# Ledger of designs, part 47: peptides against a protein of PDB entry 8PQO

Target 1, 252 residues: chain A of PDB entry 8PQO
Amino acid sequence: VLLKEYRVILPVSVDEYQVGQLYSVAEASKNETGGGEGVEVLVNEPYEKDGEKGQYTHKIYHLQSKVPTFVRMLAPEGALNIHEKAWNAYPYCRTVITNEYMKEDFLIKIETWHKPDLGTQENVHKLEPEAWKHVEAVYIDIADRSQVLSKDYKAEEDPAKFKSIKTGRGPLGPNWKQELVNQKDCPYMCAYKLVTVKFKWWGLQNKVENFIHKQERRLFTNFHRQLFCWLDKWVDLTMDDIRRMEEETKRQ

## One batch from the design tools (peptide; aimed at target 1 C93 T95 T98)

Design b1_p23_1_s2 (made by RFdiffusion4, then SolubleMPNN; from b1_p23_1, 16 letters changed)
Fold by OpenDDE base, seed 4:
Structure b1_p23_1_s2 (fold): chain B 252 residues (1-252), chain A 23 residues (1-23)
Amino acid sequence: as target 1 above (252 residues)
Amino acid sequence: SEVLDIYGTSMLMVNLILEYYFS
């Protein structure tokens, strides 16, 4: 098991992020090949548990059409079905990813708290001390180009170059986080993403767990760079606007 | 979208993994 807490600081408010996230997810997904192909939604309903209220979703990602033929032919039963269970109680979210074949031997859990701070809170997910001491805190700086793979880099998604016309935010210089504290009119937040990865196959555990974390970090980095650089596209939208947009896309 | 996860990570993550191994 490998745990890391990714802390993504953004020059947006927690409330803004709720809109921006949903918009950016939708936008980013449009740019991906295949889109929602092979995604089965089993459950999508409100939930209430232990005072937590939100939306619960259970989805299956059928990867059969997304993998090479030889993989599909050799894959054990259920190996290409990924289950995603998600609890969205923004500003808290949790996603659990499992596989039918690997069962308990495979787990990806992503728990996110969105806080109006600069990533300074320790153990925001309230882990037991023994568990928390094994968590690596990883700060993602969306303005740091060195954290972006060359193949992922796009100038139009570079926070160090982007200037929001609507908000005046950006570009984010090397000391943007320090400067942000002095800019009273600019909101900020941190997404604390606790990622738990378990791949319990001897000989492959560390390799796969580290690989998944690398991909998660890559994803978080790119996504939040996009989110910020798309600020002018979503900052004036409301949650109702997002919901309407989602409904409209469902009808297409 | 209904097919998107709440984090925007799962589908994108899967695509990244597939890209790495098979593209």
Scores: peptide ipSAE 0.149, ipTM 0.769, DockQ to the pose 0.157
OpenDDE base, seeds 1, 2, 3, 5: peptide ipSAE 0.137, 0.116, 0.144, 0.145; ipTM 0.765, 0.758, 0.768, 0.770; seed 5 fails the geometry check

Design b1_p23_1_s3 (made by RFdiffusion4, then SolubleMPNN; from b1_p23_1, 15 letters changed)
Fold by OpenDDE base, seed 5:
Structure b1_p23_1_s3 (fold): chain B 252 residues (1-252), chain A 23 residues (1-23)
Amino acid sequence: as target 1 above (252 residues)
Amino acid sequence: SEVLDIYETAKLMVNLILEYYFS
């Protein structure tokens, strides 16, 4: 088991981020080849547990159409079915990824707290002290180009070049986080993403767990760079606007 | 839901499974 807490600092408020995240997810989904093909929604319902209120979703990603025919023919039963269970109680979110074939031998859990701070809280997910000792804290700087793969880099999605016309935020210089503390008019937040990766196959555990973390870090980095650079597209939207957009997307 | 590149993860898993059975 490998645990890392990714801390993504953004020059947006927690309330703004809720809109921006939903917008950016929707926009990113439009850009993906195949869209929602192969996605089955089993459950989508409100939940309440221990004072936590939110939306619970259970999705199955059927990957048969996303892999080569050769792989599809040789893959064991259930190997190409990924289950995603998500509890969305913003500003808290939890997602659990499992595979039918791997069963208990594979788990990806992502737990996120969105806090109005600069990533300074320790153990925001309230792990046991012994477990917290094994968590690596990883800071993602969306302005740091060195954290972005060349193949992923787009100038229009570079926070170091982007300036929001609507808010005046950006571009983000090398010391933007430190400067943000002195900018009373600029909101900020941190997404604390605790990622738990479990892969039990002997000899492959460390390799796979580290690989998955590398992919998650890459994803978080690129996504939040987009989110910030798309600020002018979503900052004036309401949650009702987002809901309408989601409904329109479901009808296409 | 959290943002996840499920397809890349799946490709990795399938490759690992194939390598495990054919190795």
Scores: peptide ipSAE 0.165, ipTM 0.819, DockQ to the pose 0.529
OpenDDE base, seeds 1, 2, 3, 4: peptide ipSAE 0.156, 0.057, 0.122, 0.106; ipTM 0.817, 0.740, 0.800, 0.795

Design b1_p23_1_s4 (made by RFdiffusion4, then SolubleMPNN; from b1_p23_1, 17 letters changed)
Fold by OpenDDE base, seed 4:
Structure b1_p23_1_s4 (fold): chain B 252 residues (1-252), chain A 23 residues (1-23)
Amino acid sequence: as target 1 above (252 residues)
Amino acid sequence: SEVLDIFGTSKLMVDLILDYYFS
């Protein structure tokens, strides 16, 4: 098991982020090939548990069509079915990813708290001390070009170049976080993403767990760079606007 | 979209993984 807490600081408010996240997810998904192909939504309903209220989703990603033929032919039954269970109680979210074949030997859990701070809270997910001491805190700086793979880099998604005309935020220079503290009119938040990865196959555990973390970090980095650089596209939207957009998209 | 998870990141993650291994 490998745990890391990714802390993504953004020059947006927690409330803004809720809109921006949903917008950016939708936008990013449109840009991906295959769209919703192979995705089965089993459950999408409100939930209430232990005082937490939100939306619960259970999806299956059928990867059979997305992998090479030889992989499909050799893959054990259920190996290409990924289950995603998600609890969205913003500002808290949890996603659990499992595989039918691997069962308890495979787990990706992503738990996110969105806080109006600069990533300074320790153990925001309230882990036991023994567990928390094994968590690596990883700061993602969306303005840091060196954290972005060359193949992922887009100038239009570079926070160091982007300036929001609607909000005046950006571009984010090397010291943007320090400068942000002095800009009382600019909101900020941190997304604390605790990622738990378990891949219990002897000889492959560390390799796969590290690989998954690497991909998660890459994803978080790119996504939040996009989120910020798309600020002018979503900052004036409301949650109702987002919901309407989602409903309209479902009907297409 | 109903296809998106609460983070909308899982699909993207899967795509990234697939791209890494098979593209």
Scores: peptide ipSAE 0.069, ipTM 0.724, DockQ to the pose 0.153
OpenDDE base, seeds 1, 2, 3, 5: peptide ipSAE 0.059, 0.057, 0.057, 0.063; ipTM 0.719, 0.720, 0.713, 0.729

Design b1_p23_2 (made by RFdiffusion4)
Pose (drawn by RFdiffusion4):
Structure b1_p23_2 (pose): chain A 252 residues (1-252), chain P 23 residues (1-23)
Amino acid sequence: as target 1 above (252 residues)
Amino acid sequence: SDPSSETLFRHASIVMTYYVEKT
């Protein structure tokens, strides 16, 4: 099983990231016809354990209505049921993604610490020493064009070409992280996203774990580029505004 | 922290691809 820690250094505060991430998930999914239908909330309750107080959810995403009929007929029972178990105690969160048919043999776990630093902490997740020694740290720079697939590139989602009206932040150059240390004003944070991928069937552990990690890096990069370029849309929102927009979207 | 639709489809497609190949 391969573990990697993706460190996403951002020119926003931790407080700002919480609102921005929630807005961005909802906004990026605004053009998807077939969103919300098939989402099943099994469990939604508060929890508390040794300093981590938060909200636990168990949700199922039924993909039967979103794939071709032959895929639905050919799919082994439960293969199209995606389970997500989430513990949200921001600035810490853990999500576990499984497939009903694969049980626990196919697992994607993301554990994230959101910290007001420049990604300089080591083993922020407090792993056992030997296990930590086998975790690759991967840095994601949202201003670096070379970290973006050309087919994914969009000028309107490029932090190198965006300046915020409300904050004046951006555009981001290659020295933006250096200018953060020399700055006293603009906030910054790092999302330490420790990703564990397990695939135990058919001896394909390495191939699938690598493919999933490459896709996770691509998604983390594109997502946070979008998040920064949408600063003007969400930076003035509070958490109450987010909850209100959630209830609003709940009516339909 | 919710998974994207792309992640959901990719998660399900992996199972389907390898199930068909092995069957």

Design b1_p23_2_s1 (made by RFdiffusion4, then SolubleMPNN; from b1_p23_2, 14 letters changed)
Fold by OpenDDE base, seed 4:
Structure b1_p23_2_s1 (fold): chain B 252 residues (1-252), chain A 23 residues (1-23)
Amino acid sequence: as target 1 above (252 residues)
Amino acid sequence: MEPSMELKKLFANIVLEYYLKKK
């Protein structure tokens, strides 16, 4: 098991982020041709558990059409079905990814707290001390180009170049986080994303777990760069606007 | 957050390798 807590600082408020996240997810999905293919929504309902209220979703990602034919032919039953269970109680979210074939041998869990701080809280997910000592804190700087793969880099999604017309935020220079503290009118938050990766396969556990973390980090980095650079597209939207957009998209 | 397509493909490959090596 490999645990890392990715801390993504953004020059947006927790409330703004809720809108921006939903918008950016929707936009990213639109930009991905065929990305929605093979997604089965089993459950999408409100939940209440231990005082936590939110939306529960259970999706199956059928990867049969997303892999080469030889992979599909050789894959055992259930191996190409990924189950995603998500509990969205913003500002807290939990996502659990499992596979039918691997069962307990595979787990990706992503637990996120969105806090109005600069990523300074320790153990925000309230892990036991023994577990917390094994968590690596990883700061994602959305302005740091060195954290972006060349193949993922887009100038229009570079926070170091983007200037929000509507908010005046950006571009984010090398010291943007330090400067942010002195900017009275600029809100900030941190997404604390505790990622648990379990891959119980002797000889490959560490390699695969690290690889998955690398991919998750890449995803988080790119996503939040987009989220910020799309600020002018979503900052004036309300949650009701987002809900309407989602409903309209479902009808299409 | 939905897993990226690349992550999905990667996972599929990992599962395949797991199967092939476990058998």
Scores: peptide ipSAE 0.072, ipTM 0.724, DockQ to the pose 0.591
OpenDDE base, seeds 1, 2, 3, 5: peptide ipSAE 0.072, 0.063, 0.031, 0.068; ipTM 0.725, 0.714, 0.631, 0.719

Design b1_p23_2_s2 (made by RFdiffusion4, then SolubleMPNN; from b1_p23_2, 14 letters changed)
Fold by OpenDDE base, seed 5:
Order: sequence, then C-alpha cells, then structure tokens
Structure b1_p23_2_s2 (fold): chain B 252 residues (1-252), chain A 23 residues (1-23)
Amino acid sequence: as target 1 above (252 residues)
Amino acid sequence: MEASMEQRFTFANIILDYYLEKS
C-alpha cells in the first residue's frame, strides 16, 4: 500500500472550484479518445450518510474494446472491468476504484478536501498518527512547467502565460503562491487529495503502485492547469448552467 | 438532476495506461 497526499493550490475560491471542476471534467472528457464508450452507469443518486450529503455514482468501465487484442485474449474474466464508486459531497469527495478480478488485491482510493487555505493543514483527512506518518505530502505547482511532461505541455494551458480577462488573475509567476497572501482580492484554495494505492501482486506491488501514483499526479497536474486556464469559460457559469451542459452532453 | 455528473474524475485512463504499458 502506498499513500500520498497531493496538495494542489489554486487562485480560485472553494465555491468557484465547484463550477470549474465540473466544467473542466466535461471539457476534458470531450477531448479524450473513446469518450464514454464502455462506460456503464449503474447508480447515480443522492445519498446521505453520517452527516455527509451528496451525489453517489457507481460506474463500470469495460476496457475490452480499449486494450490491445492480445491483452483482451489473455485477460482473465473480470480483469478488464473497472468499478468506480464516487461520493461527491463537495467540498469533500471520495472515489474508490476496484477491479472485478483482483478483488481485494487492487484498490485506488482518492479522498479530497477542498479548503480555503494554502495547503498548510496537516492530516486534514484525520488518519491515525501511525498511518499519517507514512503519507508523503506532494505539492503540485500548476505554474511549474518542470512538473509537466513535454508530451502533455500546451501553451494555451500554461498558467504561467495565461491571464484571465474576466477576473484579472494570472499569469502565475514563479512566486505566485507566496504572492497570493498579499493579494487580498484574489481568492485561493487547496485541494488535499489523499491517494491510496494498493496492488497486492508479489514482485509488482511497488512498481505498479508507484506507476499509478505517477499517473495520478500527472492527471491532477494537467487537469488543474486546464481548470485555471479555462477560468474565463466557466467563472460566470452557475451550477444550473453546468447541469444543463451535462444533460446536453449525455443526449449526444 | 439524475443526468448530472456531479462527480466524475474518471481514472479508467490510468488503468488503461497500465495495460498498454504492459503490452
């Protein structure tokens, strides 16, 4: 098991982020190859549990059509079915990813708190001290080009170059996070993303767990760079606007 | 609304990348 807490600081408010996240997810999904093919939505309903109220979603990703033929031929039954259970009780979110074949031997859990701070809170997810001791805190700087793979880099998605016309935010210079403290008119937040990865196959555990974390970090980095650079596209949208956009996308 | 994607960080692409990397 490998745990890391990714802390993503953004020059947006927690309330703004709720809209921006949903917009950016929808927009990014349109650009992905294969789209929603092979995605089965089993459950999409409101939930209330232990004082947490939000939306629960259970999806199955059928990867049979997306993997190479030889992988499909050699894959055991259920190995290409990924279950994603998500609880969205913003500003708290939880996603649990499992595989039918690996059962308890595979787990990706992502728990996110969105806080109006600069990523200074320790153990925001309230882990036991012994467990927290083994968590690596990883700061993602959306303005740091060195954290972006060359193949992922786009100038139009570079926070160090982008300036929001509607809000005046950006571009984000090398010391933008430190400067936020002095900019009383600019909101800020941190997404604390605790990622738990378990892959219990002897000889491959560390390799796969580290690989998954690497991909998660990559995803978080790219996504939040997009979210910020798309600020002018979503900052004036309401949650109702987002819901309408999602409905229109599903009808297509 | 039932059609709302109020929570979708899909990580299926990460799993796909794993399979493709092993291929």
Scores: peptide ipSAE 0.047, ipTM 0.728, DockQ to the pose 0.135
OpenDDE base, seeds 1, 2, 3, 4: peptide ipSAE 0.038, 0.035, 0.033, 0.034; ipTM 0.731, 0.725, 0.719, 0.728; seeds 1, 2 fail the geometry check

Design b1_p23_2_s3 (made by RFdiffusion4, then SolubleMPNN; from b1_p23_2, 14 letters changed)
Fold by OpenDDE base, seed 5:
Structure b1_p23_2_s3 (fold): chain B 252 residues (1-252), chain A 23 residues (1-23)
Amino acid sequence: as target 1 above (252 residues)
Amino acid sequence: MAPSMELKMTFANIILDYYLEKK
């Protein structure tokens, strides 16, 4: 098992982020090959448990059409079916990812707290001390080009170049995080993303767990760069606007 | 629909990159 807490600082408020995240997910999905193809929604319902109130979703990602033929031919039964269970109680979210073939030998859990701070809280997910001491804290700087793969880089999605016309935020210079505290007109937040990865196969555990973390970090980095650079597209939208957009997308 | 971050690209990339890196 490998645990890392990714801390993504953004020059947006927690309330703004709720809209921006949903917009950016929808926008990124439009750009994805095949769109929602291969995604089966089993459950989508409200939940309430232990004071946590939100929306629960259970999705199956059928990856058979997303992988090369040779992978499909070699993959064991169930290996290309990924289950995603998500509890969205913003500003808290939890996602649990499992695989039909690997069962208990595979787990990806992503637990996120969105806080109005600069990523300074320790153990925001309230782990036991013994567990917390094994968690690596990883800061993602959306303005740092060196954290972006060359193949992922787009100038129009570079926070170091972008300036929001509607808000005046950006571009983000090398010391933008340190300067935020002195900018009374600019809100900020941190997404604390605790990622737990388990891949219990002898000889491959560390390799695969580290690989998955590398991919998650890449995803978080690219996504939040997009979210910020798309600020002018979503900052004036309401949650009702987002819900309407989602409903319209479902009708297509 | 309850908002959830779509991870299909992540997992597709994970699987694809894993097989590509094993070469």
Scores: peptide ipSAE 0.032, ipTM 0.710, DockQ to the pose 0.220
OpenDDE base, seeds 1, 2, 3, 4: peptide ipSAE 0.032, 0.030, 0.030, 0.030; ipTM 0.710, 0.712, 0.688, 0.714

Design b1_p23_2_s4 (made by RFdiffusion4, then SolubleMPNN; from b1_p23_2, 16 letters changed)
Fold by OpenDDE base, seed 4:
Structure b1_p23_2_s4 (fold): chain B 252 residues (1-252), chain A 23 residues (1-23)
Amino acid sequence: as target 1 above (252 residues)
Amino acid sequence: MEPSMELKMTFANIILDYYLKAA
């Protein structure tokens, strides 16, 4: 098991982020080929548990069409079916990813707290001390080009180049976080993403767990760069606007 | 519902990398 807490600082408010996240997820999804192919939504309902209220979703990703033919041919039964269970109680979210074939030998858990701070809180997910000491804190700087793979880099998604017309935020220079503290009119937040990866296969555990973390970090980096650079597209939207957009998309 | 870009890319790469390295 490998745990890392990714801390993504953004020059947006927690409330803004809720809109921006949903918009950016939708937008990013539209930009990818294949759309919702192979996605089965089993459950999408409100939940209430232990005082937590939110939306619960259970999706199955059938990856047979998303992998090369040789992988599909060699994959055991159920190996290409990924289950995603998500509890969205913003500003808290939890996602659990499992696989039918690997069962208990495979787990990706992503727990996120969105806080109006600069990533300074320790153990926001309230882990036991013994568990917390094994968590690596990883800061993602959306303005740092060196954290972006060349193949992922797009100038239009570069926070170091982007200037929000609507808000005046950006571009984010090398010291943007320090400067942000002095800008009383600019909101900020941190997404604390605790990622737990379990791949319990002897000889492959370390490699796969590290690989998954590498991919998660990559995705978090790219996503939040997009989220910020798309600020002018979503900052004026409301949650009701997002819901309407989602409903319209579902009908297509 | 459309899956997130992150999830699609992640698992495709994970599975691909697994089989390529295991071969």
Scores: peptide ipSAE 0.029, ipTM 0.676, DockQ to the pose 0.354
OpenDDE base, seeds 1, 2, 3, 5: peptide ipSAE 0.029, 0.029, 0.027, 0.029; ipTM 0.673, 0.676, 0.668, 0.674

Design b1_p23_3 (made by RFdiffusion4)
Pose (drawn by RFdiffusion4):
Structure b1_p23_3 (pose): chain A 252 residues (1-252), chain P 23 residues (1-23)
Amino acid sequence: as target 1 above (252 residues)
Amino acid sequence: MEVSMEQMFRMASIVLTYYFEDL
């Protein structure tokens, strides 16, 4: 099983990231026809354990209505049921994604620490030493064009070409992280996203784990580029504003 | 954090692809 820590250094504060991430998930999914239908909340409750106080959820995403009929007929029982178990104690969160048919043999776990630093902490997740020694640290720079697939590139989602009206932040150059250390004002943070991918069937552990990690890096990059370029849309929102928009979207 | 529709489709497609290749 392969583990990688993706460090996403951002010119926002940890407080700002919480609102921005919630807004961005909802906004990026605004054009998807077929969003919300098929989402099933099995469990939604508070939890507390040794310093981590938060909210636990167990949700199922039924994909039966979103795939061709032949896929629904051919799919082994439960293969189209995606389980997501989440522990949200921001600035820490853990999510575990499984497939009902694959049980625990196909697993994607993301454990994230959101810290007010420039991604300089080592083993921020406090792994056992030997296990930590086998974790590759992968840095994601949202200003670096070379880290974006050409088919994914969108000028309107390029931090190198965006300046915030409300904050004046951006555009981001190759020295933006250096200018953060030399700066006393603009906030910054790093999301330490430790990703574990497990695929235990058919001897395809390596191929699937690598494919999933490459896709997770692409998604983390594109997502956080979008998040920064949308700074004017969400930076003035509070958490109460986010909860209100959630209840609003709940009516339908 | 939440999983995207793309991630869900990708996860389901991986299971279906390798199940039918094994058969």

Design b1_p23_3_s1 (made by RFdiffusion4, then SolubleMPNN; from b1_p23_3, 11 letters changed)
Fold by OpenDDE base, seed 5:
Order: sequence, then C-alpha cells, then structure tokens
Structure b1_p23_3_s1 (fold): chain B 252 residues (1-252), chain A 23 residues (1-23)
Amino acid sequence: as target 1 above (252 residues)
Amino acid sequence: MEATMEEMLMLANIVLDYYLKAL
C-alpha cells in the first residue's frame, strides 16, 4: 500500500471550485476521444451517512474498446471492468476504484477535502498517527511547467501565460502562491487529495503502485491547469447552470 | 468526478503494461 497526499493550491474560492470542477470534468470528457463509450452508470442517488450528505454514484468502465485486441482476447473475465464508487459531499469527496478480477488485491481510493487555505493543514483526513507518518505530502504547482510532460503541454492551458479577463487573475508567476497572501481581492483554496493505492500482486506491488501515483499526479496537474485556464468560461455559472448542462448532456 | 476518461485510458495502459510483462 502506498499513500500520498497531493495538495493542489488554486487562486479560486472553495465555492468557485465547485462550479469550476464540474464544468472542467464535463469539458474534459467532451474533448476525449470516445467520451462516454464503455461507461455504464449503475447508481446515481443521494445518500446520507454519519451526517455526511451528498450524491453517490456507481459506474462501470468497460475497457474492452480501450485495449488492444490481443489483450481483450486474453484477459480473464472481469479484468477489463473497472468499478468506480464515488461519494460527492462537497467540500468532501471520496472515490473508490476496484476491479472484478483482482478483488482485494487492487484498490485506488481518492479522498479530497477542499479547504480555504494554502495547503498548510496537516492530517486533514484525520488518519491514525501510525498511518499518517507514512503519507508523503506532494505539492502540485499548476504554474510550474517542469511538472508537465511535453506531450501534455498546451500554451492555451498554461497558467503562467493565461490572464482571466473576467477576474483579472493570472498570469501565475514563479512566486504566485506567496503573492496570494498579499492579494486581499484574490481568493485561494487547496484541494487535499489523499490517494491510497494498493496492488498486492507479488513482484509488481511497488512498480504498479508508484506508476499509478505517477499517473494520478499527472492527471491532477493537467486537470487543474485546465480548470484555471478555463476560469472565464465557468466563473459566472451557477450550480443550477451546471445541473442544466449535465441534464442536456444526458439527453444527447 | 475523481476519475475521467483520460484516467481510464491511463488505467488501460497499466493493464497493457501488466500483460506485456507477463508475456
């Protein structure tokens, strides 16, 4: 098991982020080739547990069309079906990813707190001390080009170049996080993303767990760069606007 | 919300890498 807490600081408020995240997820999904293909929604309902209220979703991602034919033909039953269970109780979110074939030998869990700070809170997820001491804190800087793979880089999604017309935020210079403290008119937040990766297969555990973390970090970096650079597209939207957009997308 | 189509493509690559190493 490998745990890392990714801390993503953004020059947006917690309330703004709720809209921006949903917009950016929808936009990113539209831009992906084969978006929606192989995705089965089993459950989408409100939940209440231990005072936590939110939306619960259970999706199956069928990867048969996303892997080479020879992999599809040789894969054991259930190996290409990924289950995603998500509890969205913003500002808290939890996602659990499992696989039918690997059962207990595979787990990706992502637990996120969105806080109006600069990523300074320790153990925001309230882990036991013995567990917390093994968690690596990783800061993602959305303005740092060196954290972006060349193949992922787009100039229109570079926070170091983007200037929001509607808010005046950006471009983000090398010391943008430090400068935020002095900018009373610019809100900020941190997404604390505790990622738990378990892959118990002998001989592959460390390699696969580290690989998954590398991909998650890449995903978080690219997504939040997009979210910020799309600020002018979503900052004036309400949650009701987002809900209408989601309903329209489901009908198409 | 935490997983996108891009993430699922990355997971597919993980599966592919596993099978390639198992061959």
Scores: peptide ipSAE 0.031, ipTM 0.695, DockQ to the pose 0.514
OpenDDE base, seeds 1, 2, 3, 4: peptide ipSAE 0.029, 0.025, 0.025, 0.025; ipTM 0.676, 0.639, 0.638, 0.639

Design b1_p23_3_s2 (made by RFdiffusion4, then SolubleMPNN; from b1_p23_3, 10 letters changed)
Fold by OpenDDE base, seed 1:
Parts: structure tokens; C-alpha cells; sequence
Structure b1_p23_3_s2 (fold): chain B 252 residues (1-252), chain A 23 residues (1-23)
């Protein structure tokens, strides 16, 4: 098991982020060809448990059409079915990813707190001390180009070049986080994303767990760069606007 | 409907890549 807490600092408020996240997800989904193919939504309903209230979603990703024929032929029953269970109680979110074949031997869990701070809180997810001491804190700087793969880089999605017309935010220079502390008129937040990866296969555990974390970090970095650079597209949207966009995306 | 980044950004692709690399 490998745990890392990714801390993503953004020059937006927690309330703004809720809209921006949903918009950016919808926009990113439109850019992915065939992203909805093989996705089955089993459950999408409100939930209330232990004082947590939000939306629960259970999806199955059927990967049979997404893999080469030889993989499909060799794959055990259930190996190409991925289950995603998500609890969205914003500003808290939890996602659990499992596989029908591997059962308890495979887990990706992503737990996110969105806080109006600069990533200074320790153990925001309230882990036991013994567990917390094994968590690596990883700071993602959306303005740091060195954290972006060359193949992922787009100039129009570079926070170091972007200037928001509607809000006046950006561009983000090398010391933008330090300067933000002195900018009382600019909101800020941190997404604390605790990622737990378990892949119990003898000889491959560390390799696969580290690989998954590498991909998660890449995803979080690129996504939040987009979210910030798309600020002028979403900052004036309402939640009703977002819901309409989601319905339009489902029909495609 | 409320969605998260994890719900809509198909993590299945990450899982698939990890699986294929492990073979």
C-alpha cells in the first residue's frame, strides 16, 4: 500500500472551485474520444451517512472494447470490469476504484478535502498517527512548467502566461503563492487529495503502485492547470448552467 | 447531478495502463 497526499494550491475560492471543477470535467470529457463508451451508471442518488450528506454514484467501466484482442482473450472473468464508487459531499469527496477479479488485492481510493488555506493543514483526513507518518505530502504547483510533461504542455493552458480578464488573476509567476498571501482581494484554496493505492501482486506491488501515483499526479497537474486557465469560461456560470452542460454531455 | 473529477475523468484508463504495463 502506498499513500500520498497531493496538495494543489489554487487562486480560487472553495465555492468557485465547485463550479470550475464540474465545468473542467465536462470540457475534458468532450475532448476525450470514446470516453463514455463502456461506462454503465448503476447508481446515482443522494445519500446521508454519519453526518455526511451528498451524492453517491456507482459506475462500471467495461474495458473489453478498450483492450487489444489478445488481452481480452487472456483476461480472467471480471478482470476488465472496473467499479468506481464515489461520494460527493463537497467540499469533501471520496472515490473508491476496485476490480471484480482482483477484489481486495486492488484498490485506488481518493479522498479530497477542499479548504480555504495554502496547504498548511497536517492530517486533514484524520488518519491514525501511525498511518499518517507513512504519508508523503506532495505539493503540486500549477505554475511550475517543470512538473508538466512536454507532451502534455499547451501554451493556452499555462498558468504562467494566462491572465483572467474577468477576475484579473494571473499570470502566476515563480513566487505566486508567496505573493498571494499579501493579496487580500484574491481568494485561495487547497485541494488535499489523499490517494491510497493498493496492488497486491508479488513482485509487482511497488512498481504498479508507484506507476499509478505517477499517473494520478500527472492527471491532477494537467487538470488544475486547465481549470485555472479556463477561469473566464466558468467563473460566471451557475450550478444550473453546469447541470445543463452535464445533461448535454450525457446525450452525446 | 454533482460529479467529481474522479467520476468524470475516467480513472479506468490509468488502471488499464497500469494493468497492461504489469503484464
Amino acid sequence: as target 1 above (252 residues)
Amino acid sequence: MEATMEQMLTLANIVLDSYLESL
Scores: peptide ipSAE 0.038, ipTM 0.701, DockQ to the pose 0.191
OpenDDE base, seeds 2, 3, 4, 5: peptide ipSAE 0.026, 0.028, 0.026, 0.028; ipTM 0.599, 0.684, 0.605, 0.677; seeds 2, 4 fail the geometry check

Design b1_p23_3_s3 (made by RFdiffusion4, then SolubleMPNN; from b1_p23_3, 12 letters changed)
Fold by OpenDDE base, seed 5:
Structure b1_p23_3_s3 (fold): chain B 252 residues (1-252), chain A 23 residues (1-23)
Amino acid sequence: as target 1 above (252 residues)
Amino acid sequence: MEATMELMLTIANLVLDYYLKAL
């Protein structure tokens, strides 16, 4: 098992981020090849547990149509079905990813707190001290081009080049995080993403777990670069606007 | 955000690699 806490600092408020995240997820989904093909929503319902109130979603990603025919033919039963269970109680979120074939031998868990700070809180997820001492804190800098793969880089999604017309935020220079402290009119937040990866495979567990973390880090980096660079598209939207957009998308 | 089609395909490939090595 390998745990890392990714801390993503953004020049937006926690309230703004709620809108921006939903918008950016929807936009990113539209840009994905094949869209929702092969995605089954089993459950989408409100939940209440231990004072946590939110929306629970259970999705299955059926990947049979997304892999080459020879892979599909050779894949064992359940290998191409990925389950995603999500508890969305913003500003808290939890996602659990599992596979039917691997059962308990595979787990990705992502627990996120969104806080109005600069990523300075320790153990925001309230782990036991013995567990917390093994967690690596990883800061993602959305302005740092060196953290972006060349194949993922787009100039229109570069926070170091983008300037918001509506808010005046950006471009983000090398010291943008330090400068935020002095800019009273610019809100900021941190997404604390505790990622737990389990891949029980003798001899290769650590290698695979590290690889998955690398992919998650890549995803978080690219997503939040997009979220910031799309600021002018979503900053004036309300949660009601987002809900309406989601309903319209479901009817299409 | 936490799960994209690319990530899911990556996971599937890892599962398949595990299967092949476990044979």
Scores: peptide ipSAE 0.222, ipTM 0.829, DockQ to the pose 0.638
OpenDDE base, seeds 1, 2, 3, 4: peptide ipSAE 0.090, 0.083, 0.039, 0.043; ipTM 0.752, 0.749, 0.656, 0.657

